# Peptides against a protein of PDB entry 3VZA, part 157

Target 1, 98 residues: chain A of PDB entry 3VZA
Amino acid sequence: RVERLCKSKELFEERLGLEIRRIHNEQLQFIFRHIDHKDPDKPYMFTLSINEQGDYEVTSCTPPLDCISEFQLKVRETNNFSAFIANIRKAFTALSFK
Target 2, 62 residues: chain B of PDB entry 3VZA
Amino acid sequence: AAYVTQLYYKISRIDWDYEVEPARIKGIHYGPDIAQPINMDSSHHSRCFISDYLWSLVPTAW

## One batch from the design tools (peptide; made by RFdiffusion4, then SolubleMPNN)

Design b2_p28_5_s3 (from b2_p28_5, 16 letters changed)
Fold by OpenDDE base, seed 4:
Structure b2_p28_5_s3 (fold): chain B 98 residues (1-98), chain C 62 residues (1-62), chain A 28 residues (1-28)
Amino acid sequence: as target 1 above (98 residues)
Amino acid sequence: as target 2 above (62 residues)
Amino acid sequence: RRAETRIFELLLMSKEERAAAKALEAAL
């Protein structure tokens, strides 16, 4: 049912504070909110594509994360996409306390 | 469409219960070893707390 | 519609499938 799919997306967006958008050049934009408790709507985001080798490639990260290159390496090695996204959120969370 | 919801599941491993009242956050997180029920009253928590809690269910081990 | 879903499809593929898909695209 289409209505359920729409509802599902909305629930995920609100509850996880994660919005996923398709943007130009076959990329996805992952937008985290609910990171900064003092400013819940402040976005923390990165963009992702698949390179010619079929590997995940982070094309941007705002604000920048020192660990993002390592995470990209890790997800290519492990193919653990869930951990990849979760670790990015964790890193953004840590950044919000600085 | 269906793809984005599938992606959310791939990321979070959460399946929501869509038959409950809007104020109830109910679902199941499927971890590698055990499935954990989710059952929260959204009116009792901030949006940030809810998100932090749900993300805490997602393993960060590579 | 193809372009609209392609990136999602790739992300939902296995590593091997992604590599194969990209190889195919490069061959076209």
Scores: peptide ipSAE 0.673, ipTM 0.954, DockQ to the pose 0.910
Fold by OpenDDE base, seed 3:
Structure b2_p28_5_s3 (fold): chain B 98 residues (1-98), chain C 62 residues (1-62), chain A 28 residues (1-28)
Amino acid sequence: as target 1 above (98 residues)
Amino acid sequence: as target 2 above (62 residues)
Amino acid sequence: RRAETRIFELLLMSKEERAAAKALEAAL
């Protein structure tokens, strides 16, 4: 089971170009790669925590996204975490073309 | 790694086939309406294209 | 000291469960 889980993690990281790290102060760092086709290893990242109200809270975003606050609001309203992450990736992709 | 893989599934709704050769990207995306099979030869595509394609399977509607 | 998996547990909870968990933590 452990071996399968490790393999699963590696496959997701490579195929989705998404790494997930636990960092200080009970936060997760989401690192997107494979965004810029001219620089596939260039990272686009944000950090996420759960605030005192139990809501998702973006604690950082690099590079910054103008839409991140709206996405945070939307995920709190809909609780659609999948759409939240997918929309962030979509926004990073759009940013890479600017 | 259990929690991480659970989180990946929560995000992507993808389940991989772990019994195929490394160059084969095979799995199932579980969408709200239908399950979509994934079956790609990674040697035929860039890493960016593969990622973009897989993410295109994930709905962005809130 | 918080559990190493706490953030993952919270993320995998329902919205109501997360709120309840945080309310409990605030009360302790």
Scores: peptide ipSAE 0.671, ipTM 0.954, DockQ to the pose 0.753
Fold by OpenDDE base, seed 5:
Formats: structure tokens, C-alpha cells, sequence
Structure b2_p28_5_s3 (fold): chain B 98 residues (1-98), chain C 62 residues (1-62), chain A 28 residues (1-28)
């Protein structure tokens, strides 16, 4: 099972171009790659925590996204975490063309 | 790694087929209506295309 | 272990469970 879990993580990282890392102060770092087709290894990332109310909170975003605050509001309203992450990737993709 | 893989599923709703050869990307995306099979030859596509395609399966509607 | 996995556990909880967990942490 351990070997499968390790393999699963590696498959997701490569195929989705998404790395998830635990960082200090109970935060997760989400690192998107494969965004810029001319530079597939260029990282687009944000960090996430859970605040004292139990809500998702974006603590950083690099490069910055104008829509990130709205997305944070939307995920708190809908609790659709999948759409939250997918929309962030979509926004990073759009930004890569600018 | 168990929590990480659970989180990947929560995000993507994809379950991989772990019994296939590395060059074959096989799995199932569990959408809200129907489950869609994934079956790609990675040698035929760029890494960016593969990622873009897989993410296109994930609904962005809130 | 608890400190290392807590953020993952919270993210995998329901909205109500996250709120309850954080409320409990604040009370202790």
C-alpha cells in the first residue's frame, strides 16, 4: 500500500502538474507547473490555510491573481474545493498569455 | 502520502489505473453525471497538453 | 504526527467539521 501511495502521488504530480507541500504554520503550498507551454517547469503557486472560523484562507499567491479574493469568497459560500483549485489553475493559465 | 492522495482525489475526482505501463495514462474521472474513462498515450502528447486535458475534465462551475 | 497532518485533516473535513474542530482548538 505504501508503494502504491507513493506512486499515486508521483502520478498526480506529473500528470496534473500540481505539487502539494506542507509548510510552516499549518499551511499547504500548491505549486502548478505545465501552465506555460514555452516553459513547462515555471511554477505558479498559492498557499492555503484554515482560519479560526474553519474557512479556507489564501495566505499568498505568486504570481498575484486579481480574482483570488473572489474565489476565496466563492469557495466559502459553495464549499466546492475542486472548483476552487480548478479556477485558480484556469486563472494562472490565462495570466500566462499576458 | 495517504492524505495527499486523498486531497488529489478531492480536487480532481480522478482514480488512476496503477496496473498499466508508464507510457499509458489510464484512469477514471468521476464527474457529477457520469464517469469518464481516461486512456491516453503519453508519448503522443506534451506534458502541458496532458495536464491541460486532465484539468479540462474538472468542472469549474461553483 | 498530529502537527504534521493537521492541515490535511482539516481540508478533508466537511465545512461543519472544520468549524467545530477550530472552535474546539480555540477552547483548549
Amino acid sequence: as target 1 above (98 residues)
Amino acid sequence: as target 2 above (62 residues)
Amino acid sequence: RRAETRIFELLLMSKEERAAAKALEAAL
Scores: peptide ipSAE 0.671, ipTM 0.953, DockQ to the pose 0.883
Fold by OpenDDE base, seed 2:
Structure b2_p28_5_s3 (fold): chain B 98 residues (1-98), chain C 62 residues (1-62), chain A 28 residues (1-28)
Amino acid sequence: as target 1 above (98 residues)
Amino acid sequence: as target 2 above (62 residues)
Amino acid sequence: RRAETRIFELLLMSKEERAAAKALEAAL
């Protein structure tokens, strides 16, 4: 089971180009790669925590996204975590063309 | 790794087929209404194309 | 010490469960 889980994690990381890391102060770092086709290893990142109210909170975003605050509001309203992450990736993709 | 894999499913709604050869990207994306099969040869595509394609399966509607 | 998996657990909870968990943590 452990070997299967490790394989699963590796497949997701490579195929989605998304790495998820636990960092200090009970946060997760989401690292997107495969965004820029000219530089597939260029990372696009944000960090996420759960605040005292139990809400999703973006604690950093690199490079910065103008829409990140709106997305944080949307995920709090809809609780659609999948759409939240997907929209962030979409925004990073759009940013890579600028 | 159990929690992180659960999180990947929560995000992508993809379940991989772990028994196929490494060059084959095979799985199922579970949408709200229908399930879509994933079956592609990774040797025929760039890493960026593969990722873009898989993410295109994930709805962005809130 | 908080468990290393706590953030994952919270993210996998429902909205109501997350709020309740954080409220409990604040009280302890």
Scores: peptide ipSAE 0.673, ipTM 0.954, DockQ to the pose 0.776

Design b2_p28_5_s4 (from b2_p28_5, 14 letters changed)
Fold by OpenDDE base, seed 2:
Structure b2_p28_5_s4 (fold): chain B 98 residues (1-98), chain C 62 residues (1-62), chain A 28 residues (1-28)
Amino acid sequence: as target 1 above (98 residues)
Amino acid sequence: as target 2 above (62 residues)
Amino acid sequence: REAEVRIFELLLMSKEERKKVMEELKKL
């Protein structure tokens, strides 16, 4: 049901601190919050698309991550999308301690 | 919203129990080895702690 | 020659499927 789907989305957004938006040019924006315990609402973001080869492509990352290119390579090799997103969050978490 | 919820499952492998009270975070994480039950009282934890804990359930091995 | 399959659908496909879809779209 529509009600269940709406509730599901809200629960995931709040509990994971992850919002997913479709933006221009068929991209997804992933917005992480709850990263910085001192500023829980501070967003950490990246955008993702599928290129002409059918591969995952990171189109932006804010703040920038040195490891993002490596992660893009890894997800193309392994197709482990879950690990891809989880590793990005871990990297953002590490960055928040600088 | 169907696609986005499917994507959340693809990412987290978590299925929520939608019939519990809002203060109860209850669900199941489906890991590669065993299913991990989730059952937390949200009033006892910060939002950041809850998120960190849930993400800790998601394997980072490629 | 524009993409007819939306981003959510592509992400939920298998690797093989989305590569095939994008290859077919390239021919349009």
Scores: peptide ipSAE 0.597, ipTM 0.941, DockQ to the pose 0.511
Fold by OpenDDE base, seed 4:
Structure b2_p28_5_s4 (fold): chain B 98 residues (1-98), chain C 62 residues (1-62), chain A 28 residues (1-28)
Amino acid sequence: as target 1 above (98 residues)
Amino acid sequence: as target 2 above (62 residues)
Amino acid sequence: REAEVRIFELLLMSKEERKKVMEELKKL
């Protein structure tokens, strides 16, 4: 049901601190919050698309992550999308400590 | 909303229990080895702690 | 040649299917 789907989305957003938005040019924006415990609402985000080859492509990352290109390579190799997103969050978390 | 919820599951492998009180974070994380139950009282934890905990359930091994 | 498949659909399909779909779209 629509009601359940809406509730599900809200629960995921709040509990994971991850918002997913569809933005222009067939991209998804992943917005992580709850990263910085001193500023829980501070967003850490990246955008993702599928290129002509059908591969995941990171189109932006804010703040920038040195490891994002490697993660893009890894997810293309392994197709482990879950690990891809989790590693990005982990990297953002590490960045928040600096 | 159907797509995004499916994507959340693809990412987190978490299935929530939607029939519990709002303050109760209850669900199941389906890891590669075993299913891990989730059962937290949100009033006892910060939002950041909750998120960190839930993400800790998600394997980062490629 | 424009991608007509939604990003969500592409992300939720298998790798092989994604590549196949995009290859077919490229030919249009």
Scores: peptide ipSAE 0.597, ipTM 0.941, DockQ to the pose 0.512
Fold by OpenDDE base, seed 3:
Structure b2_p28_5_s4 (fold): chain B 98 residues (1-98), chain C 62 residues (1-62), chain A 28 residues (1-28)
Amino acid sequence: as target 1 above (98 residues)
Amino acid sequence: as target 2 above (62 residues)
Amino acid sequence: REAEVRIFELLLMSKEERKKVMEELKKL
C-alpha cells in the first residue's frame, strides 16, 4: 500500500504538473509546473490554510493573481475545492501568455 | 502519502491504472455525469500537453 | 490550539465539520 501511494503521488505530480507540500504553520503549498510550454519547469504556486472560521485562506500567490481573492470567495461560497484549484491553474496559464 | 493522494483525487477526480507500462497514461476521470477513460501514450505528447489535457477534464464551474 | 487538527484532515472533512472544529478550537 505504501508503495502504491508513493507511486500514485509521483504519477499525479508528473501528469498534472502539480506538487503539494505541507509547509510551516499548517499550510499547504501548491506548485504548478507545465504551465508555460516554453518553460515547462517554471513554477507557479500558492499557499493555502484554514483560518479560525474554518474557511479556506490563500496566504501567498507567486506570481500574484488578481483573481485569487475572488476565487477564495467562490470556494468559500460553493465549497467546490476542485474548481478552486482548476481555476487557479487556468489563471496561471493565462498569466503565462502575458 | 495517503493524505496527498486523497487530495489529488479530491482535486482531479482521477484514478490511475498502476499496472500498465510507464509510457501509458491510463486511468478514469469521474465527472459529474459519466466516468471517462483516460488512455494515452505519453511518448506522443509533451508534458505540458498532457497536463493541459488532464486539467481540461476538471470542471471549472463553481 | 489550531495545530490540534492537521491541515490535510481539515481539507478532507466537510465544510460543516471543518467550521465546527475550528469554532470549538476558538473557544479553547
Scores: peptide ipSAE 0.595, ipTM 0.941, DockQ to the pose 0.515
Fold by OpenDDE base, seed 5:
Parts: structure tokens; sequence; C-alpha cells
Structure b2_p28_5_s4 (fold): chain B 98 residues (1-98), chain C 62 residues (1-62), chain A 28 residues (1-28)
């Protein structure tokens, strides 16, 4: 089972180009790669926490996204976490085209 | 690792087939409609193409 | 106080449960 869990994590990281890391102060760092086809290893990342109200809160975004605050509002309204992450990746992809 | 994999499923709705050879990207995407099979030969595609394709399966509608 | 609940657990629970947990934590 442990072996499968490790394999699962590795498969998701490579295939989705998404790494998820726990960082200080109970935050998660989401690191997207495979965004820029000219530089597949270039990271696009944001950090996420839960605030006192129990709402999703983006604590950082690198590179910055103009739409990130709107997405934070949307996920609070809809609770669609999947769409939240997917839209962020879509935004990073658009940004990579400069 | 259990929490991380659960989160990946929450995000992607993909369940991998762990019994196939490493070069085979095989699994099932559980979308809002019908489940869609995933079956790719990774040696035939770039890493970016594979990621873009898989993410294209994830709805962006709120 | 917020650190009493792990981030992964918070993300994987329902919205209602998440809000209730955080509401109780801030009372401590």
Amino acid sequence: as target 1 above (98 residues)
Amino acid sequence: as target 2 above (62 residues)
Amino acid sequence: REAEVRIFELLLMSKEERKKVMEELKKL
C-alpha cells in the first residue's frame, strides 16, 4: 500500500506537472510545470491556506495573476476546488504565451 | 502520501491504473458526465502535451 | 490555534465542516 501511494504521487506529479508541498503555517504550495513548452521545467506556483472563516485563501502567486483574487472569490462561492485549480493552470498557461 | 493522493483525485478526478508498464498512461477520468478512459503511450508524446491533455479533461466551469 | 487542524484535513472536509472547525478553533 505504501508503495502504491508513493507511486501514485509520482505519477500525478509527472503526468499533471503539478507538485503539492506542505509549507510553513499550514499552507500548501502548488507548483505547476509543463506550462511553457519552450521551458517545461519552469515553475508556476501559488500557495493556499484556510483562513479563520474556513475559506480558501491564496497567500502568494508567482508569477502574479490578475485573476487570482477573482478565482478565490469564485471558489468560495461555488466550492468547486477542481475548477479552481484548473482555472489557475489555464491562467498560467495563458501567461506563458506573454 | 495518502492525503496528497486524495487531493490529486479531488483536483483531477483521475484514477490511475497502477498495474501497467511505466510507459503506459492508463486510467479513468470521472467527469460530471460519463467516465472517460485514459490510455496513452508516453513515449509518443512530450511531457507538456501529456499534461495539457490531461488537464483538458478537467472542467473549468465553476 | 488554527494550526491545531492540519491543512490537508481542512481541504478534504466539506465546506460546512471546514467552517465549523475554524469557528470553534478561534474560540480557544
Scores: peptide ipSAE 0.596, ipTM 0.941, DockQ to the pose 0.500

Design b2_p28_6_s1 (from b2_p28_6, 13 letters changed)
Fold by OpenDDE base, seed 2:
Structure b2_p28_6_s1 (fold): chain B 98 residues (1-98), chain C 62 residues (1-62), chain A 28 residues (1-28)
Amino acid sequence: as target 1 above (98 residues)
Amino acid sequence: as target 2 above (62 residues)
Amino acid sequence: SEKAELKAEIKAKHPPEIWLLVYLNETP
């Protein structure tokens, strides 16, 4: 099982171009790659925590996204975490063309 | 890696076929209405294209 | 306790995987 889980993680990381890491202060770091076709290894990332009210809170976003605060609101309202992550990637993709 | 792999599934709704050769990207995407197979030859596509394609399967509607 | 209640709310409101990743050690 451990071997399969490790392989699964690696497949997701490579195929989705998304790495998920736990970092200091009880945060999750989401690192997108494969965004810029001219620079596939360039990272686009944000960090996420659960605040004292139990709500998702984006603690950083690099590069910054104008829409990130709205997405934070939307995920709090809908609890659609999948759409939250997908929309962030979509926004990073759009940003990469500017 | 149990928690993170489960999170990947929650995000993408993709279940990989782990028994195929690494060059074959094979799995199933479970959409809200129907499940669709994924079956790609990675040698035919760039890493960016593959990622873009897979993410295109994930709904962005809230 | 208040902390216990918060954990319960988090578990109820969010995917358990997120809660587990944030607060518990990852199992390899």
Scores: peptide ipSAE 0.350, ipTM 0.921, DockQ to the pose 0.145
Fold by OpenDDE base, seed 1:
Structure b2_p28_6_s1 (fold): chain B 98 residues (1-98), chain C 62 residues (1-62), chain A 28 residues (1-28)
Amino acid sequence: as target 1 above (98 residues)
Amino acid sequence: as target 2 above (62 residues)
Amino acid sequence: SEKAELKAEIKAKHPPEIWLLVYLNETP
């Protein structure tokens, strides 16, 4: 049901503080909020595409993360997309304390 | 929103209870071994705390 | 590799955003 799907998306967006958008050039944008407790609406973002080899490729990261290239390698090796997203949020969280 | 909701589940492994009042955050997190019930009163917590708690349920091991 | 071939095949059948959403946890 369309109404249930819409409600589901809204609940995930608010409760996880994660918005997912389709953007130009065949990319997905992941926007994290609720990371900085002093500024809950501050966005932490990255974009993702699939390259010519069919592999996940991070096309941008704002703010930048030193570990993002390593995470890209890990997700290609393990195909553990859940851990990929969770580790990125963890890294953004760590960055918010600096 | 079918595909994005599927992605949310694949990321979080959380299944929400959609029949409860809006202020009640109720669902189940399906981990590899144990299912963890979720049952929170959102009025008792900040948005950041809620998100941090839910993400803490998601394993980060590759 | 089998993984690369599978990914290429899946990618060819769907738009990248749909492929990503649907097959992100598929076994290579």
Scores: peptide ipSAE 0.312, ipTM 0.916, DockQ to the pose 0.478
Fold by OpenDDE base, seed 3:
Structure b2_p28_6_s1 (fold): chain B 98 residues (1-98), chain C 62 residues (1-62), chain A 28 residues (1-28)
Amino acid sequence: as target 1 above (98 residues)
Amino acid sequence: as target 2 above (62 residues)
Amino acid sequence: SEKAELKAEIKAKHPPEIWLLVYLNETP
């Protein structure tokens, strides 16, 4: 099972171009690659925590996204975490063309 | 890796087929309407195209 | 405790894997 889980993680990382890391201060780091077709390894990332009120909080976003605060609000309202991540990737993709 | 793998599924709704050759991207995406098979030859596509395609399967409606 | 109640509320509102990853203090 451990081997299968490791393989699964590797497949997701490569195929989705998304790494998920647990980092300091009880945060998750989401690192997108394969965004810029001219530079597939260029990272687009954000960090996420759950604040003392129990709400999702984006603690950093690199490069910055104007829409990230709105997405934070939306995910708090809907708890649609899948759409949250997908919309962030979509926004990073749009940013890569600018 | 168990928790992160579960999170990947919660995000993507994709289950991979782990018994195929490395060049074959095979799995199932469980969308809201139907389960869609994934079956791609990675040698025929760029990494970016593959990722874009897979993410296109994930709804962005809140 | 207040902390325990908060964590219980978080688990109820969010996917368990998110809660666990956030508070595990280990690489996922």
Scores: peptide ipSAE 0.316, ipTM 0.919, DockQ to the pose 0.144
Fold by OpenDDE base, seed 4:
Structure b2_p28_6_s1 (fold): chain B 98 residues (1-98), chain C 62 residues (1-62), chain A 28 residues (1-28)
Amino acid sequence: as target 1 above (98 residues)
Amino acid sequence: as target 2 above (62 residues)
Amino acid sequence: SEKAELKAEIKAKHPPEIWLLVYLNETP
């Protein structure tokens, strides 16, 4: 059901504060909001591609995260995409308190 | 929006109840050990609190 | 082909939604 799918997407975007976009050069953009309680609309984002080896590659991260390279390694090793995204959000949250 | 919706489920393991009133955040989080119901009144919480709470349900163990 | 092999690896190793979102148009 098209209408249900559209509603589902909207619910996820609002409730998780996460928008997922397909952008140029076959990349995915993940935009987190609701991170900074003082500025809920402030975006924290990263972009993701698949490299020539078929592995996840973070192509940008704004603001930058010191741990992003380690997370990229971890998701390549475990293929736990859920933990990958959750850990990035956790890192952005920690960064927002600095 | 089928693919992105499926990706949201892969990430969060949350299934929403789509038939409730907009102010009701109702669904189920399917964790590895137990399914946990979600049932919140959005008017009682900030958007940030709601998001933080929902993400707290998602394991960060690799 | 190289492209076909890459897509196959992605599909095999990662959630299919990633492969579908990256390389295919989303269907309603």
Scores: peptide ipSAE 0.339, ipTM 0.921, DockQ to the pose 0.146

Design b2_p28_6_s2 (from b2_p28_6, 13 letters changed)
Fold by OpenDDE base, seed 4:
Structure b2_p28_6_s2 (fold): chain B 98 residues (1-98), chain C 62 residues (1-62), chain A 28 residues (1-28)
Amino acid sequence: as target 1 above (98 residues)
Amino acid sequence: as target 2 above (62 residues)
Amino acid sequence: SEKAEFLAEIRAKYPPEEWLLVYLIERP
């Protein structure tokens, strides 16, 4: 049901502090919030596309993460999308302490 | 919204209980081992704590 | 490749606003 789907999306966004947006040029924007406990609404985000080979491609990362290229490689190798997203959040969290 | 919610599940492996009061965060995390029930009162925690906790359930091993 | 072929299938089956999500979800 449409009502349930809308509620589900809202619950995930609020509880995970993760918003997923479709943006231009066939990309998804992943926006993490609730990272900085002093500023819960501060966004940490990256954009993702799929190249012609079907591989995951990070097209932007704000703020930048030194490990993002490695994570892109890892997700291509393992296809573990869950770990990919979780590791990015972990990296953003670590960055917020600096 | 259907695909977005499915993607959230693929990422988090969390299935929410939609029949509880809004202040109750109830669901199940399905990990590679045993399913972990989620049941917490959101009024007792900050948004950041809740998110951190939920993400802590998600394995980071590749 | 398998990934490229699957991508082509998804693109053909789903509209522009949905295929990327579907690909991420369904990719084997």
Scores: peptide ipSAE 0.735, ipTM 0.960, DockQ to the pose 0.869
Fold by OpenDDE base, seed 1:
Structure b2_p28_6_s2 (fold): chain B 98 residues (1-98), chain C 62 residues (1-62), chain A 28 residues (1-28)
Amino acid sequence: as target 1 above (98 residues)
Amino acid sequence: as target 2 above (62 residues)
Amino acid sequence: SEKAEFLAEIRAKYPPEEWLLVYLIERP
């Protein structure tokens, strides 16, 4: 089971180009790669925490996204975490074409 | 690792087939309506194409 | 609030390195 779980994580990381890390101050870092086809290893990332009210908080976004505050509001309203992550990747993808 | 993989599933709704050869990307995406099979030869695609394709399966509607 | 109460439950039940992941997975 442990071996299978480790393999699963590695498959998700490579195939989705998404790494998830626990970082300081009780945050998660989401690192997207495979965004820029000319530079597949270039990272696009944001960090996430939960405030005392239990709400999602984006604590950083690199590179910055104008839409990130709106997405934070949307995920708070809908609790659709999947759409939240997918929309952020979509936004990073759009940014990579600038 | 269990929680991380569960989070990946929550995000992507993809369940991989772990019993195939490494070059085969095989699994199932479970959408809200229908299940979509995934079956690709990774040697025939770039890493970026593969990721873009898989993410295209994930709905962005809130 | 319901979210705050659930957060408190998760924090109490799971260790520091796991609760955030569990919360994201299980949050109602």
Scores: peptide ipSAE 0.736, ipTM 0.959, DockQ to the pose 0.846
Fold by OpenDDE base, seed 5:
Structure b2_p28_6_s2 (fold): chain B 98 residues (1-98), chain C 62 residues (1-62), chain A 28 residues (1-28)
Amino acid sequence: as target 1 above (98 residues)
Amino acid sequence: as target 2 above (62 residues)
Amino acid sequence: SEKAEFLAEIRAKYPPEEWLLVYLIERP
């Protein structure tokens, strides 16, 4: 089962082009790749934490997204974490087209 | 990595078939509609295409 | 608040390296 869990993580990372890391100060880093078809390994990333009220907080976004603050509000309202991540990827994809 | 994989499922709603060869991308997407099978040969597609396709399965409606 | 209470519960139950993931997964 441990082997399957390791394999599962690797499959998600490669197939979704999404890596999830625990980083300092109790944050998660979400790293998207496979965004730019001309540079598949170029990372697009944001970091996420939870404040004392239990609300989602985007602590960084690289490259910056104009819509990230709105998405933070939307996920707080809806608690739709899936849509939150998917919309961020969609925004990064749009950004990659300059 | 149990929690990480659970988070991936929460995000993507994809459950992989782990009994096939690595080049076979096989699984099931559990969307709001009927569950959709995933079954493709990764050797026939770019990494970007694969990722874009899989993410296209994930609803963006809030 | 309900969210804050759930956060406190998760932080108390899980170690520092896990609670954030668990919170994101299980938050109602």
Scores: peptide ipSAE 0.735, ipTM 0.959, DockQ to the pose 0.853
Fold by OpenDDE base, seed 2:
Structure b2_p28_6_s2 (fold): chain B 98 residues (1-98), chain C 62 residues (1-62), chain A 28 residues (1-28)
Amino acid sequence: as target 1 above (98 residues)
Amino acid sequence: as target 2 above (62 residues)
Amino acid sequence: SEKAEFLAEIRAKYPPEEWLLVYLIERP
């Protein structure tokens, strides 16, 4: 079972090109790869925490996205975490074309 | 890894078939309307194409 | 608020390494 869980994480990381890490100060780091087809290993990332009110809070975004504050507002309103992550990836993809 | 895999499911709504060989990307995407099978030969596609395709299954409507 | 109360519940129930993941997964 431990083997399956480990395999599951690896499959998601490789196939979605998304790594999720716990980092300092009670944050999660979401690292997207496979964004730039010319540089598949180039990371696009943001960090997320939960504030004292229980709201989603983006604490960093690299490279920066103009839309990230709007997405934070939207996920707070809708609680649609899936759409939140998917929209961020979509925005990073658009940014990769410069 | 238990919780992180659950988070991946919450994000993607994909459940993988773990009994197939690595070259086969097989699973089910559970969308809001209908479940869609995933069945790809990874040797036919780039890593970026595969990721883009899988993410295209995830609705972006809020 | 409901969110704050749920946050407090999860933080009390789960260790520091897990609560954030659990919160994101289970938050109503």
Scores: peptide ipSAE 0.735, ipTM 0.960, DockQ to the pose 0.868

